# Designs tried in a protein design run: peptides against a protein of PDB entry 5D63. Part 143

Target 1, 292 residues: chain A of PDB entry 5D63
Amino acid sequence: SLRRGIYHIENAGVPSAIDLKDGSSSDGTPIVGWQFTPDTINWHQLWLAEPIPNVADTFTLCNLFSGTYMDLYNGSSEAGTAVNGWQGTAFTTNPHQLWTIKKSSDGTSYKIQNYGSKTFVDLVNGDSSDGAKIAGWTGTWDEGNPHQKWYFNRMSVSSAEAQAAIARNPHIHGTYRGYILDGEYLVLPNATFTQIWKDSGLPGSKWREQIYDCDDFAIAMKAAVGKWGADSWKANGFAIFCGVMLGVNKAGDAAHAYNFTLTKDHADIVFFEPQNGGYLNDIGYDSYMAFY

## One batch from the design tools (peptide; made by RFdiffusion4, then SolubleMPNN)

Design b2_p21_5_s3 (from b2_p21_5, 14 letters changed)
Fold by OpenDDE base, seed 2:
Structure b2_p21_5_s3 (fold): chain B 292 residues (1-292), chain A 21 residues (1-21)
Amino acid sequence: as target 1 above (292 residues)
Amino acid sequence: SAEEEERELREIAERIAAAKA
């Protein structure tokens, strides 16, 4: 079954993603097909899937940027019914905003069925142009039509997945204690992470003994990422991944505070030095504490 | 033991205060 998380949803037939037009929060904003750039933040094309308790394979889909929800207009079962952004809540009972999401017959893509109408989210005519219509359309679960098949590219990790990635890293001290601050994390590309670092002013900050040293740099980076998240996204129920670690060197005569993020495949962590903006697989310390 | 681990953590925590970069 599909896990709770943030997804980039791509058509199985053409290089088009489900896009909320202009990222607008207005009720009735069209959801359309739009091109995307791999390995970047596609701002209007990220969707938080929230599973509905006790309703199998059924979710709401919240646009991360606008904070509005995928909505089948009037819940109509007519082919060609508009799919729009509309105000809502994560655990709504409104069938216009409830979507059953299950694997298609090919075993890799998903189909998205409206819970009430039983119609499917359809990229009309498989149109790859920007602004192409996305609508509810008649279909079946076993039909091979790529207009109704979607890849769910996971853009977030759960706290458990982050914990597992940390546990696999060889630079963790035997006395390690991890503290989880949130439940779901959007994982940023390194380019975005670096840009936040640059915008924070840390590249121009002066190291000063005790008063502004490694822990201050590391915490300032985390604060900058937190603020960036709050200022960038209108949806709730997730955080931006940025960890802080405390570590000790092999000799035991030096300690350091630093940041870390997840690799592109979300399987491992990579260390980030907030004093110089560098990414390292080995920062020269073994972590005895982290919070993220 | 848990007590030994707690002691080790305390010692490491003191290192970050006294010998951090």
Scores: peptide ipSAE 0.128, ipTM 0.817, DockQ to the pose 0.320
Fold by OpenDDE base, seed 3:
Structure b2_p21_5_s3 (fold): chain B 292 residues (1-292), chain A 21 residues (1-21)
Amino acid sequence: as target 1 above (292 residues)
Amino acid sequence: SAEEEERELREIAERIAAAKA
């Protein structure tokens, strides 16, 4: 079953993603097919899937940028019915905004069925052009039509998944204590993470003994990422991944505070030095404490 | 032992204040 999380949703037939046009929060904003750039933040193409309690395989889909929800216009079962962004809530009872999402017959892609109408989200005619119509369309779970098959690329991790990634890292001290601050985290590409770092002013910050040293840099980076998240996205119910660690070197005679994020595949962590903006697999310290 | 581990944690924590970069 599909897990709660943030997804980039790509058509199985053509290189097109589900896009909220212009990221607009207006009711009735078209959801369309649009090209995307791998390994980047595709701003209008990220969707938070929130599972509905006690309704099997059924979700709301909230656009991260606009904070609005995927909505089948008037809940109509007519083929060609528009799919739009519309105001809503994560746990709505409005069947126009409830989507049953299950694996297609190919076992890799998903189909997205409107809970009420039983029609499927369809990239009309498999059109790969920007702005191509996405609509509700008649279909079945078992048919192989790629117009109605979608890859759900997970762009976030749960706190448990992050914890597991940390646990796999060899640079964790035996006395390690981790503290989880949120439940679901959007994982940023390094380019975006670096840009936040640059915009924070940290590259120009001067290291000063005690008054502004490693812990200040690390916490400032964490705060900058948090603010970036708040300023960038209208949806709620998730955070932006940026961890803080305290570590000690192998000799036990030096300590450091630093950041970390997740690798592209979300399986491992990578360390980030906020004093110089570097990414390292080994920062020279073993973490005895983290919060993220 | 748990007591030894707790002592080690305290000692490591003090390193941040005394020997951090």
Scores: peptide ipSAE 0.123, ipTM 0.807, DockQ to the pose 0.321
Fold by OpenDDE base, seed 4:
Structure b2_p21_5_s3 (fold): chain B 292 residues (1-292), chain A 21 residues (1-21)
Amino acid sequence: as target 1 above (292 residues)
Amino acid sequence: SAEEEERELREIAERIAAAKA
């Protein structure tokens, strides 16, 4: 079953993603097919899938940028019915905004069925052009039509997944204590993470003994990421991944505070030095404390 | 023991104040 998380949803037939046009929060904003760039944020194309309790395989889909929800216009079962962004809530009972999402017959892609109408999200005619119509369309779960098949590329991790990634890292001290601050985290590409770092002013910040040293840099980076998240996305119910660690070296005579994020595959952590913007697999310290 | 672990943790944590970079 599909897990709660943030997804980039890509058509199985053509290189097009489900896009909320212009990222607009206006009710009735068209959801369209649009090109995307791999390993980038794709701002208008990220969707938070929230599972509905006690309704099997059924979700709301919230656009991260606009904070609005995928909505089948009037819940109509007619082929060609518009799919739009519309105001809503994560646990709505409005069947226009409830989507049953299950694996297609190919076992890799998903189909997205409106809970009420039983029609499927369809990239009309498989049109790969920017702004191509996405609509509700008749179909079945077992059909192989790529117009109605979608890859759900997960762009986030749960707190449990992050915890597991940390636990697998060899640079964790035996006395490690981790503190989870949120439940779901959008994982940023390094380029975006670095840009936030640059924009924070940290590259120009001067290290000063005790008054502005490693812990100040690390906390400032986390604060910058938090602010970036708040300023960039209108959806709620997730955070931007940026951890803070305290570590001690092998000799036990030096300590450091630093950041960390997750690798592209979300399986491992990578350390980030906020004093110079470097990414390292080994920062030279074993973490005895983290919060993220 | 839990007490030993807590003591070790405190000792390690104190290094931040004294020997951080």
Scores: peptide ipSAE 0.126, ipTM 0.808, DockQ to the pose 0.313
Fold by OpenDDE base, seed 1:
Structure b2_p21_5_s3 (fold): chain B 292 residues (1-292), chain A 21 residues (1-21)
Amino acid sequence: as target 1 above (292 residues)
Amino acid sequence: SAEEEERELREIAERIAAAKA
């Protein structure tokens, strides 16, 4: 079963992703096929999948940028019916916005079926051009048509997954205590993480004994990421991953506060030094406390 | 023990205030 999370949804046949045109929050905004750049944010192409309780394999799909939901126009079962962004809620009962998402016959891609109409999200004619029509179309679960097959690339982690990544890191102190602040986290590319750091003013901040030292830098970075998230996305129900750690060196005579994020594969953490913007696999400290 | 662990946590937590980089 598909897990709750944020996904980049890519067509199985051509290098095109499900895109909310211009990221507009207006009702009726077309959802279209559009090119994407790997390892980037792809702003209008991120979707939060929220599972509907007691309805097997059924979700709402909220566009992260606009905060609107994938909507089959009038719930029509006619082939070629427009799929648009439309205002909604995560746990709506509106069948126009309910999507049953299950594995296709190939076992790797998914098909997206409208709960009401039983038609499938279709990249019309497999058109790879920017702005290509995405529509509801007749189909079956076992059909191999790539126009209706989609890869769901997970762009977020659950708190449990983050916790697991931390637990397997060798630079965790035996006395470690971790505190989870949210349930689901968008994981940023390093380039985006660095840009947030630059925009925060931290590169120009001066280290000052006690009054503005390591903990201030680390907390300021986390605050900057939080603000960036709030300012960038209209969807709710997720956070931006940016952790704070307190660590002690091997000798036990020095302590440091620093940040961390997740690697691209979400399996490991990487340390971030907010005083210089560096990424390190070993920051020279073992963490005894983290919150994220 | 839990008590020993809590003591260790307090001790190392104090280091962040005294010997920060």
Scores: peptide ipSAE 0.131, ipTM 0.816, DockQ to the pose 0.309

Design b2_p21_5_s4 (from b2_p21_5, 15 letters changed)
Fold by OpenDDE base, seed 3:
Structure b2_p21_5_s4 (fold): chain B 292 residues (1-292), chain A 21 residues (1-21)
Amino acid sequence: as target 1 above (292 residues)
Amino acid sequence: SEEERQRELEEIARRIAEAKA
């Protein structure tokens, strides 16, 4: 079953993603096929899938940028019915905004079926052009039509997944205690993470003994990421991943505060030094405390 | 023991305060 999370949804046939046009929050905004750039924030193409309790394999899909939901216009079962962004809630009972998402016959891609109409989200004619029509269309679960097959590239991690990534890292002290602050985290590309760091003013900040040293830098970075998240996205129910760690070196004669994020595959953590913007697999300290 | 662990944590806490980078 598809897990709760944030997804970049890509067509199985052509290099096109499900895009909310212009990221507009207006009711009736077209959802269209659009090109994307791998390993970047595709701003209008991220969707939070929220599972509906007690309804098997059924979700709402909230656009992260606009905060609106994928909506089949009038819930019509007619082929060619528009799929749009529309105001809604995560746990709505409106069948226009309820989507059953299950694996296709190929075992890798998913099909997206409207709960009410039983039609499928379709990239019409497999058109790879920007702005190509996405519509509800007749189909079956076992058909191989790539117009109705979608890869769900997971862009977020649960708190449990983050915890697991930390636990298997070799630079964790035996006294380690971790504190989880949120449930689901959008994981940023390093380029975006670095840009937030730059915009925070930290590159120009001066290290000063006690009054503005490692812990201040690390906390400032986390605060900057939090603010960036709040300012960038209208959807709720997720956070932006940025951790803070306190660590001690092997010799036990030095301590440090630093940040960390997740690797591209979400399987491990990478350390971030907010004093210089560097990414390191080994920052020279073992963490005895983290919050994220 | 848990007491020994707690003492170790306190020592680390002292180190972060006095010898942090």
Scores: peptide ipSAE 0.107, ipTM 0.802, DockQ to the pose 0.329
Fold by OpenDDE base, seed 2:
Structure b2_p21_5_s4 (fold): chain B 292 residues (1-292), chain A 21 residues (1-21)
Amino acid sequence: as target 1 above (292 residues)
Amino acid sequence: SEEERQRELEEIARRIAEAKA
């Protein structure tokens, strides 16, 4: 089954993603097909899928940017019914905002069925143009119509997944203690992570013995990412991944504080040096503490 | 042992305070 998380939802037939038009939080804002750029933050195209307890394979879909929810207008089963953003809650009972999401017949893509109407989210006519209509449409789970098939590209990790990624990294000290701060994390592309670093002012910050050294840099980076998250997204229930580590070198005569994030495939961590903005697979230290 | 780990952490803590990069 689909895991709780943040997804970029891409049509299986054409290079179009499910987009909340202009990222508007207004009720009734059209959800449309829109082009996307791989390995970037597609701002209006990220959806937090929250599984409904005790309802199999059923979710709300919250637009990360607007904080509004995917909504089938009036819950109508009529083909062509608009799918819009609408105010809601993660665990709503409103069937207009409940979506059953299961694998399609091809075993790779998903179909998105409205819980109430039993119609499917459809990129009308498979239109690849920006602003193309997305609507509820009649269909079946077994139908091969690519207009109703969607790839769910996971853009986030759970705290458990992050923990697992850390655990298999070779640069962890035997005394390691990790502290998890949140439950779900949007994982940023390095380019975005770097931009936050740049905007934080850290590139211009001067290293000063004790008063502003490695720990200050690392914590400042985490704070910057946190603020970026709060300022960028209206949805709740997730954080932006940015870890802090304390480490000791092999000789045990030097220590360092640094950041880390996850690789693109979310399987590994990569170290980030906030003093110079570098990404490293080996930062020269073994972590004895992390919080993220 | 946990005691050994604790001693090691204390030493590391000293290092982080005195020999930070």
Scores: peptide ipSAE 0.107, ipTM 0.805, DockQ to the pose 0.329
Fold by OpenDDE base, seed 5:
Structure b2_p21_5_s4 (fold): chain B 292 residues (1-292), chain A 21 residues (1-21)
Amino acid sequence: as target 1 above (292 residues)
Amino acid sequence: SEEERQRELEEIARRIAEAKA
């Protein structure tokens, strides 16, 4: 079953993603096919899937940028019915905004069926052009039509997944205590993470004994990422991943505060030094405390 | 033991304050 999370949703037939046109929050904004760039933030193409309690395999899909929801116009079962962004809530009872999402017959891609109309989200004619129509269309779960098959690429991790990644890392002290602050985290590409670091002013910040040292740098980075998230996205119910760690070296005669994020495959953590913007697999310390 | 763990944490916490970079 599909897990709660943020997804980049790509067509199984052509290199096109589900895109909210211009990221507009206006009711009735078209959802269209659009090209995407791997390993980047595709701003209008990220969707938070929220599972509906007690309704099997059924979700709302909130556009991360606009904060609006995928909506089948008038809930019509007619082939070619527009799929748009529309105001809503994560746990709505409006069947126009409820989507049953299950594996297709190929076992890798998903199909997206409107709960009410029983029609499927369809990239019309498999058109790979920017702005191509996405509509509700007749279909069945077992059909192999790639126009209605979608890859759900997970762009976020749950707190449990993050916890597991930390637990696998060899640079964790035996006394480690982790404190989870949120439930779901958008994981940024390193390029984006670095840009936030640059924009924060930290590259020009001067280390000063006690008054502005390692803990100040690490907390400032986390604050910068948090602010970036708040300023960038209108959707709620998720955070931007940026952790803070306190660590001690092997000799036990030095301590440090630093940041960490997740690797691209979300399986491991990588350490980030906010004093110089470096990414390291080994920062020279074992973490005894983290919050993220 | 938990008590030993706590003592170690307290010592490390002292280190972060006195020997941090």
Scores: peptide ipSAE 0.101, ipTM 0.800, DockQ to the pose 0.323
Fold by OpenDDE base, seed 4:
Structure b2_p21_5_s4 (fold): chain B 292 residues (1-292), chain A 21 residues (1-21)
Amino acid sequence: as target 1 above (292 residues)
Amino acid sequence: SEEERQRELEEIARRIAEAKA
């Protein structure tokens, strides 16, 4: 089953992703096929999939940028029915916004079926051009038509997954205590993470003994990421991943506060030094406390 | 033991206060 999370949804046939046009929050905004850049934030192409309790394999899909939901216009079962962004809620009962998402016959891609109409999200004619129509279209689960097959590239991690990544890291002190602040985290590319760091003013901040030292830098970075998240995305129910750690060195004669994020594959953490913007696999400290 | 853990945490806390970078 598809897990709750944020996904970049890519067509199985052509290099096109499901895009909310202009990221607009207006009801009726077209959802279209659009090109994307791998390993970057594709702003209008991120969707939070929220599973509906007690309805097997059924989700709402909230556009992260607009905060609106994927909506089959009038719930019509006619082929060619528009799929748009529309206001909604994560656990709506509106069948226009309920999508059954299961593996296709190829075992890798998914098909997205409207719960009410039983039609499928279709990249019409497999058009790879920007702005290509996405519509509800007749189909079957076993059909191999790539116009209706989608790869779900996971762009987020659950708190449990983050916890597991931390647990696998060798630079964790035996006294480690971790505190989870949220349930689902959008994981940023390092380039984006670095840009937030730059925009925060931290690169120009002066280290001062006690009054503005490692803990201040680390907390400031986390605050900057939090604000960036709030300012960038209209959807709720997720956070931006940015952790804070306190650590002690192996010799036991020094301590440090620093940040961390997740690697591209989400399997490991990488340390981030907010005092210089560096990413390190070994920051020279073993963490005895983290919150993220 | 929990007591040992607590002592270790207190020592670490002292370190962070006195020798943080």
Scores: peptide ipSAE 0.101, ipTM 0.799, DockQ to the pose 0.337

Design b2_p21_6_s1 (from b2_p21_6, 16 letters changed)
Fold by OpenDDE base, seed 3:
Structure b2_p21_6_s1 (fold): chain B 292 residues (1-292), chain A 21 residues (1-21)
Amino acid sequence: as target 1 above (292 residues)
Amino acid sequence: ITDEEKEELEERMLEKFEKAT
């Protein structure tokens, strides 16, 4: 079953993703096929899938940027019915915005069926052009039509997954205590993470004994990421991943505060030094405390 | 981070902090 999370949804047949046109929050904004750039944010193409309690394999899909929801126009079962962004809520009972998402017959891609109409999200004619129509269309779960098959590339991690990644890292002190602040985290590409760091002013900040030292840098970075998240996305129910760690060196005679994020595959953590913007697999400290 | 903080290290479990809505 599909897990709660943020997904980049890519067509199985052509290099096109489900895109909310211009990221507009207006009701009736077209959802279209659009090109994407791997390993980037793809702003208008991120969708938070929220599972509906007690309804098997059924979700709402909230556009992360606009905060609006994938909506089958009038819930019509007619082939070619528009799929649009529309205002809604995560746990709505409106069948226009409820989507049953299950694996296709190929075992890797998913099909997206409207709960009410039982039609499927379809990239019309498999058109790979920017702005190509996405519509509800008749279909079956078992057919192999790539127009209705979608890869769900997960762009977020749960708190449990983050915890697991930390637990696998060799640079954790035996006295480690971690504090989980949120439930689901968008994991940023390093380029975006670095840009936030640059925009925070930290590159120009001066280290000063006690008054603005390692902990201030690390907390400032986390605050900057938090602000960036709030300013960038209209959807709720997720955070931006940016951890803070306190660590001690092997000799036990020095301590440091630093940041960390997740690797591209979400399996490991990578350390980030907010004083110089560097990413390191080994920052020279073992963490005895983290919050993220 | 102070030297005193290093002396206060104890074995801890990973805990979840739940934010109030």
Scores: peptide ipSAE 0.017, ipTM 0.496, DockQ to the pose 0.112
Fold by OpenDDE base, seed 5:
Structure b2_p21_6_s1 (fold): chain B 292 residues (1-292), chain A 21 residues (1-21)
Amino acid sequence: as target 1 above (292 residues)
Amino acid sequence: ITDEEKEELEERMLEKFEKAT
């Protein structure tokens, strides 16, 4: 079963992703195939999948950028029916915006079936060009047609997954207590995380005893990431991952405040020093408290 | 975040954190 999360949805046949054209919030905005760059944000190509309670394998798909939802035009079962962005809600009862998502016959890709029409999201003719039509099309779950098979590359982690990543890190103090602030987190590439750090003004900030020291730097970084998230995305129900830790050194005579994020594979954490913008596997402290 | 969780966080921050750098 597909988990709640933010996904980059890539065609199984050609290097094309499901893209909301221009990231527009207007009703009826075309959803199209578009090229993508691996390990980048791909702004218009991120989708929050929200599972519908008590409806097996069925989701709404909210475009992260526009805050609008994947919508089969008029719920038509006709092959070639447009798939567009349209205003909606995460737990809508509108079958035009409800999608059953299950594994395809190959066991790795997914198919996306409209709940009402029973047609499938189709990259028409497998066209790899930017702006290629995505439409509802007839199909079956067991069919091997790559036009209707999609890889769901998960770009987020749940709070539980983040907690698990922290728990297996060797630089966690025995008295550690973590406080989870949100439920689902978009994990940023380091390049984006660093750019937010640069834009925050922290690289030019002056360390001052007590009045602006390690905790101020760490909190300022988290605030900068939070603001970046609020300013960048129109969808709700997720946060941007940026943690704050308090740690003590091995000797027990020094404490430090710092940030952390997740590695690319989401399996581990990496520490971030907001005073110099460095990423470290070992920051020299064991964390006894975190919030994220 | 719940009120209880927030209170616990604030309590721990006040009690345990001693700044060095």
Scores: peptide ipSAE 0.025, ipTM 0.504, DockQ to the pose 0.075
Fold by OpenDDE base, seed 4:
Structure b2_p21_6_s1 (fold): chain B 292 residues (1-292), chain A 21 residues (1-21)
Amino acid sequence: as target 1 above (292 residues)
Amino acid sequence: ITDEEKEELEERMLEKFEKAT
């Protein structure tokens, strides 16, 4: 089954993603097909899938940017019914906003069925143009129509997945203790992570003994990412991944504080030095403590 | 995080972190 998480949802037939037009939070904002850029954030095209307890394979889909939910207009079963952003809650009982998401017949893509109407999210005519209509449309789970098949590219990790990535890293001290702060994390591209770092003022910050040294830089970066998250997204129930580590060198005579994030495939961590904005696979320290 | 977790973090930081850089 589909896991809780943030997804970029791409059509199986054409290079188009499910996009909330202009990222608007207004009720009735059209959800449309739109082009996307791989390995970028794609601001209006990220959706938090929240599984509904005790309802098999059924989710709400919250747009990260607007904080509104995918909504089938009036829950109508008529082909061509508009799919829009609309205010809602993660665990709503409104069938207009409940979506059964299961694998399609090809075993790779998913189909998105409205729980009430039993119609499917459809990129009308497979139109690859920006602003193409997405609507509820009649269909079956077995049908191979690419207009109703979607790839769910996971853009987030659970705390458990992050923990597993850390555990696999060779630069973890035997006394390591990790503290999980949130449940689900949007993983940023390095370019975005770096931009946040630049905008934070840290590149211009002066290292000063004790009063503003490694721990201050690392915490400042964490704070900057947190603020960026709060300022950028209206959805709740997730965080932006940015970890803080304390580490000791191999000789055991020096300690350092630094940041870390996840690699693109979410399988590993990469260290980030907030004092210079560098990414390193080996920062020269083994972490004995982290929080993220 | 819980208050207990916060306390554990603080204690661990104070006990083990010796700044070098």
Scores: peptide ipSAE 0.025, ipTM 0.509, DockQ to the pose 0.076
Fold by OpenDDE base, seed 2:
Structure b2_p21_6_s1 (fold): chain B 292 residues (1-292), chain A 21 residues (1-21)
Amino acid sequence: as target 1 above (292 residues)
Amino acid sequence: ITDEEKEELEERMLEKFEKAT
C-alpha cells in the first residue's frame, strides 16, 4: 500500500509530471502535465498523499505549494472530465477529492482512481507537452495503458524512516537520544539546503566564544529552514527536514553542535557544518543528542 | 561546548519542545 508522504507523480509513459498550473490556489485551477527537472524541488508538482482512515488504499492529494486538493470536476464519470485544484480538507468525505491509489498490473507504477466515479487520472493522449490535459477517463486496474500509469517518487520521509537512517550511521554515540519534532519531512536537495544557509546570513556571522558559537550556528540554520518552509508552502501536515546534533569527539575532550540532513536515497544522513556550509560524512564527532 | 554547556543546552531544548507542543 502507498504510504503517507509527499510525492512527485510522474507519468509512466512520458517524462511528464502532474502539475498544478502556476501553483494557483484558486478553485478550478487546471492540473496538467508538465516537464520536470530531476533532483530539484519542482514547486508545483509535489503532492501530499493523506490516507483515509478505514477506507482501503484511498487518499486525498494536497498540492504542497497551493494547499488545494486534486478534484474531479463534479465527480463526473464522463471521459475527459477535468481534474483541477480545489479547496478541501485532508480527511474530506467529498468523493470528488477521494482517490484510490493502487499498483498497476506492472507492479511498479500506480493507477489513480476516483473513489466516486471509478474513472482514472489520465494524461490525455500521453501528451508530453507542457500544459497537457489531465482528465478522468474510463479504464480498468489491469489495463496497460501508460496514460493512466504513474510513478510515485517519494520526496519525504517519516520520522521513523529518519530515525532508522540515524541509527545506521556509524557516528552515533552509545548514549544517543533523539527527539522527533514532526511526523513527515520534505527532504531538500543539497543545493536548496545550501541556498537557505546562504540566505540566513550565517556565512557572514562571526564565531564568538559561547555567546555565538557552534550551537547558535546550528540552531540558526534550523530556524532558517523552518522559516523557509513556512514561507514557501501553503499545505500543512509536514515539516522541512533539518536536524540539529550535539556530538563528542573520540577523545571525549571536545563537543560540537552541527546540523544534518538526509542523503538523496533517504537511507543515510549527511552532516552539515553551519559555520562553513560544508557537507561531511564524518564531522569528527559522535552524536549523543539530536532533534529534528 | 563544555560539559556543563552541553547539559544545559539539552535541558533547555527539551523544555522548549514541551512548551511548543
Scores: peptide ipSAE 0.014, ipTM 0.515, DockQ to the pose 0.320

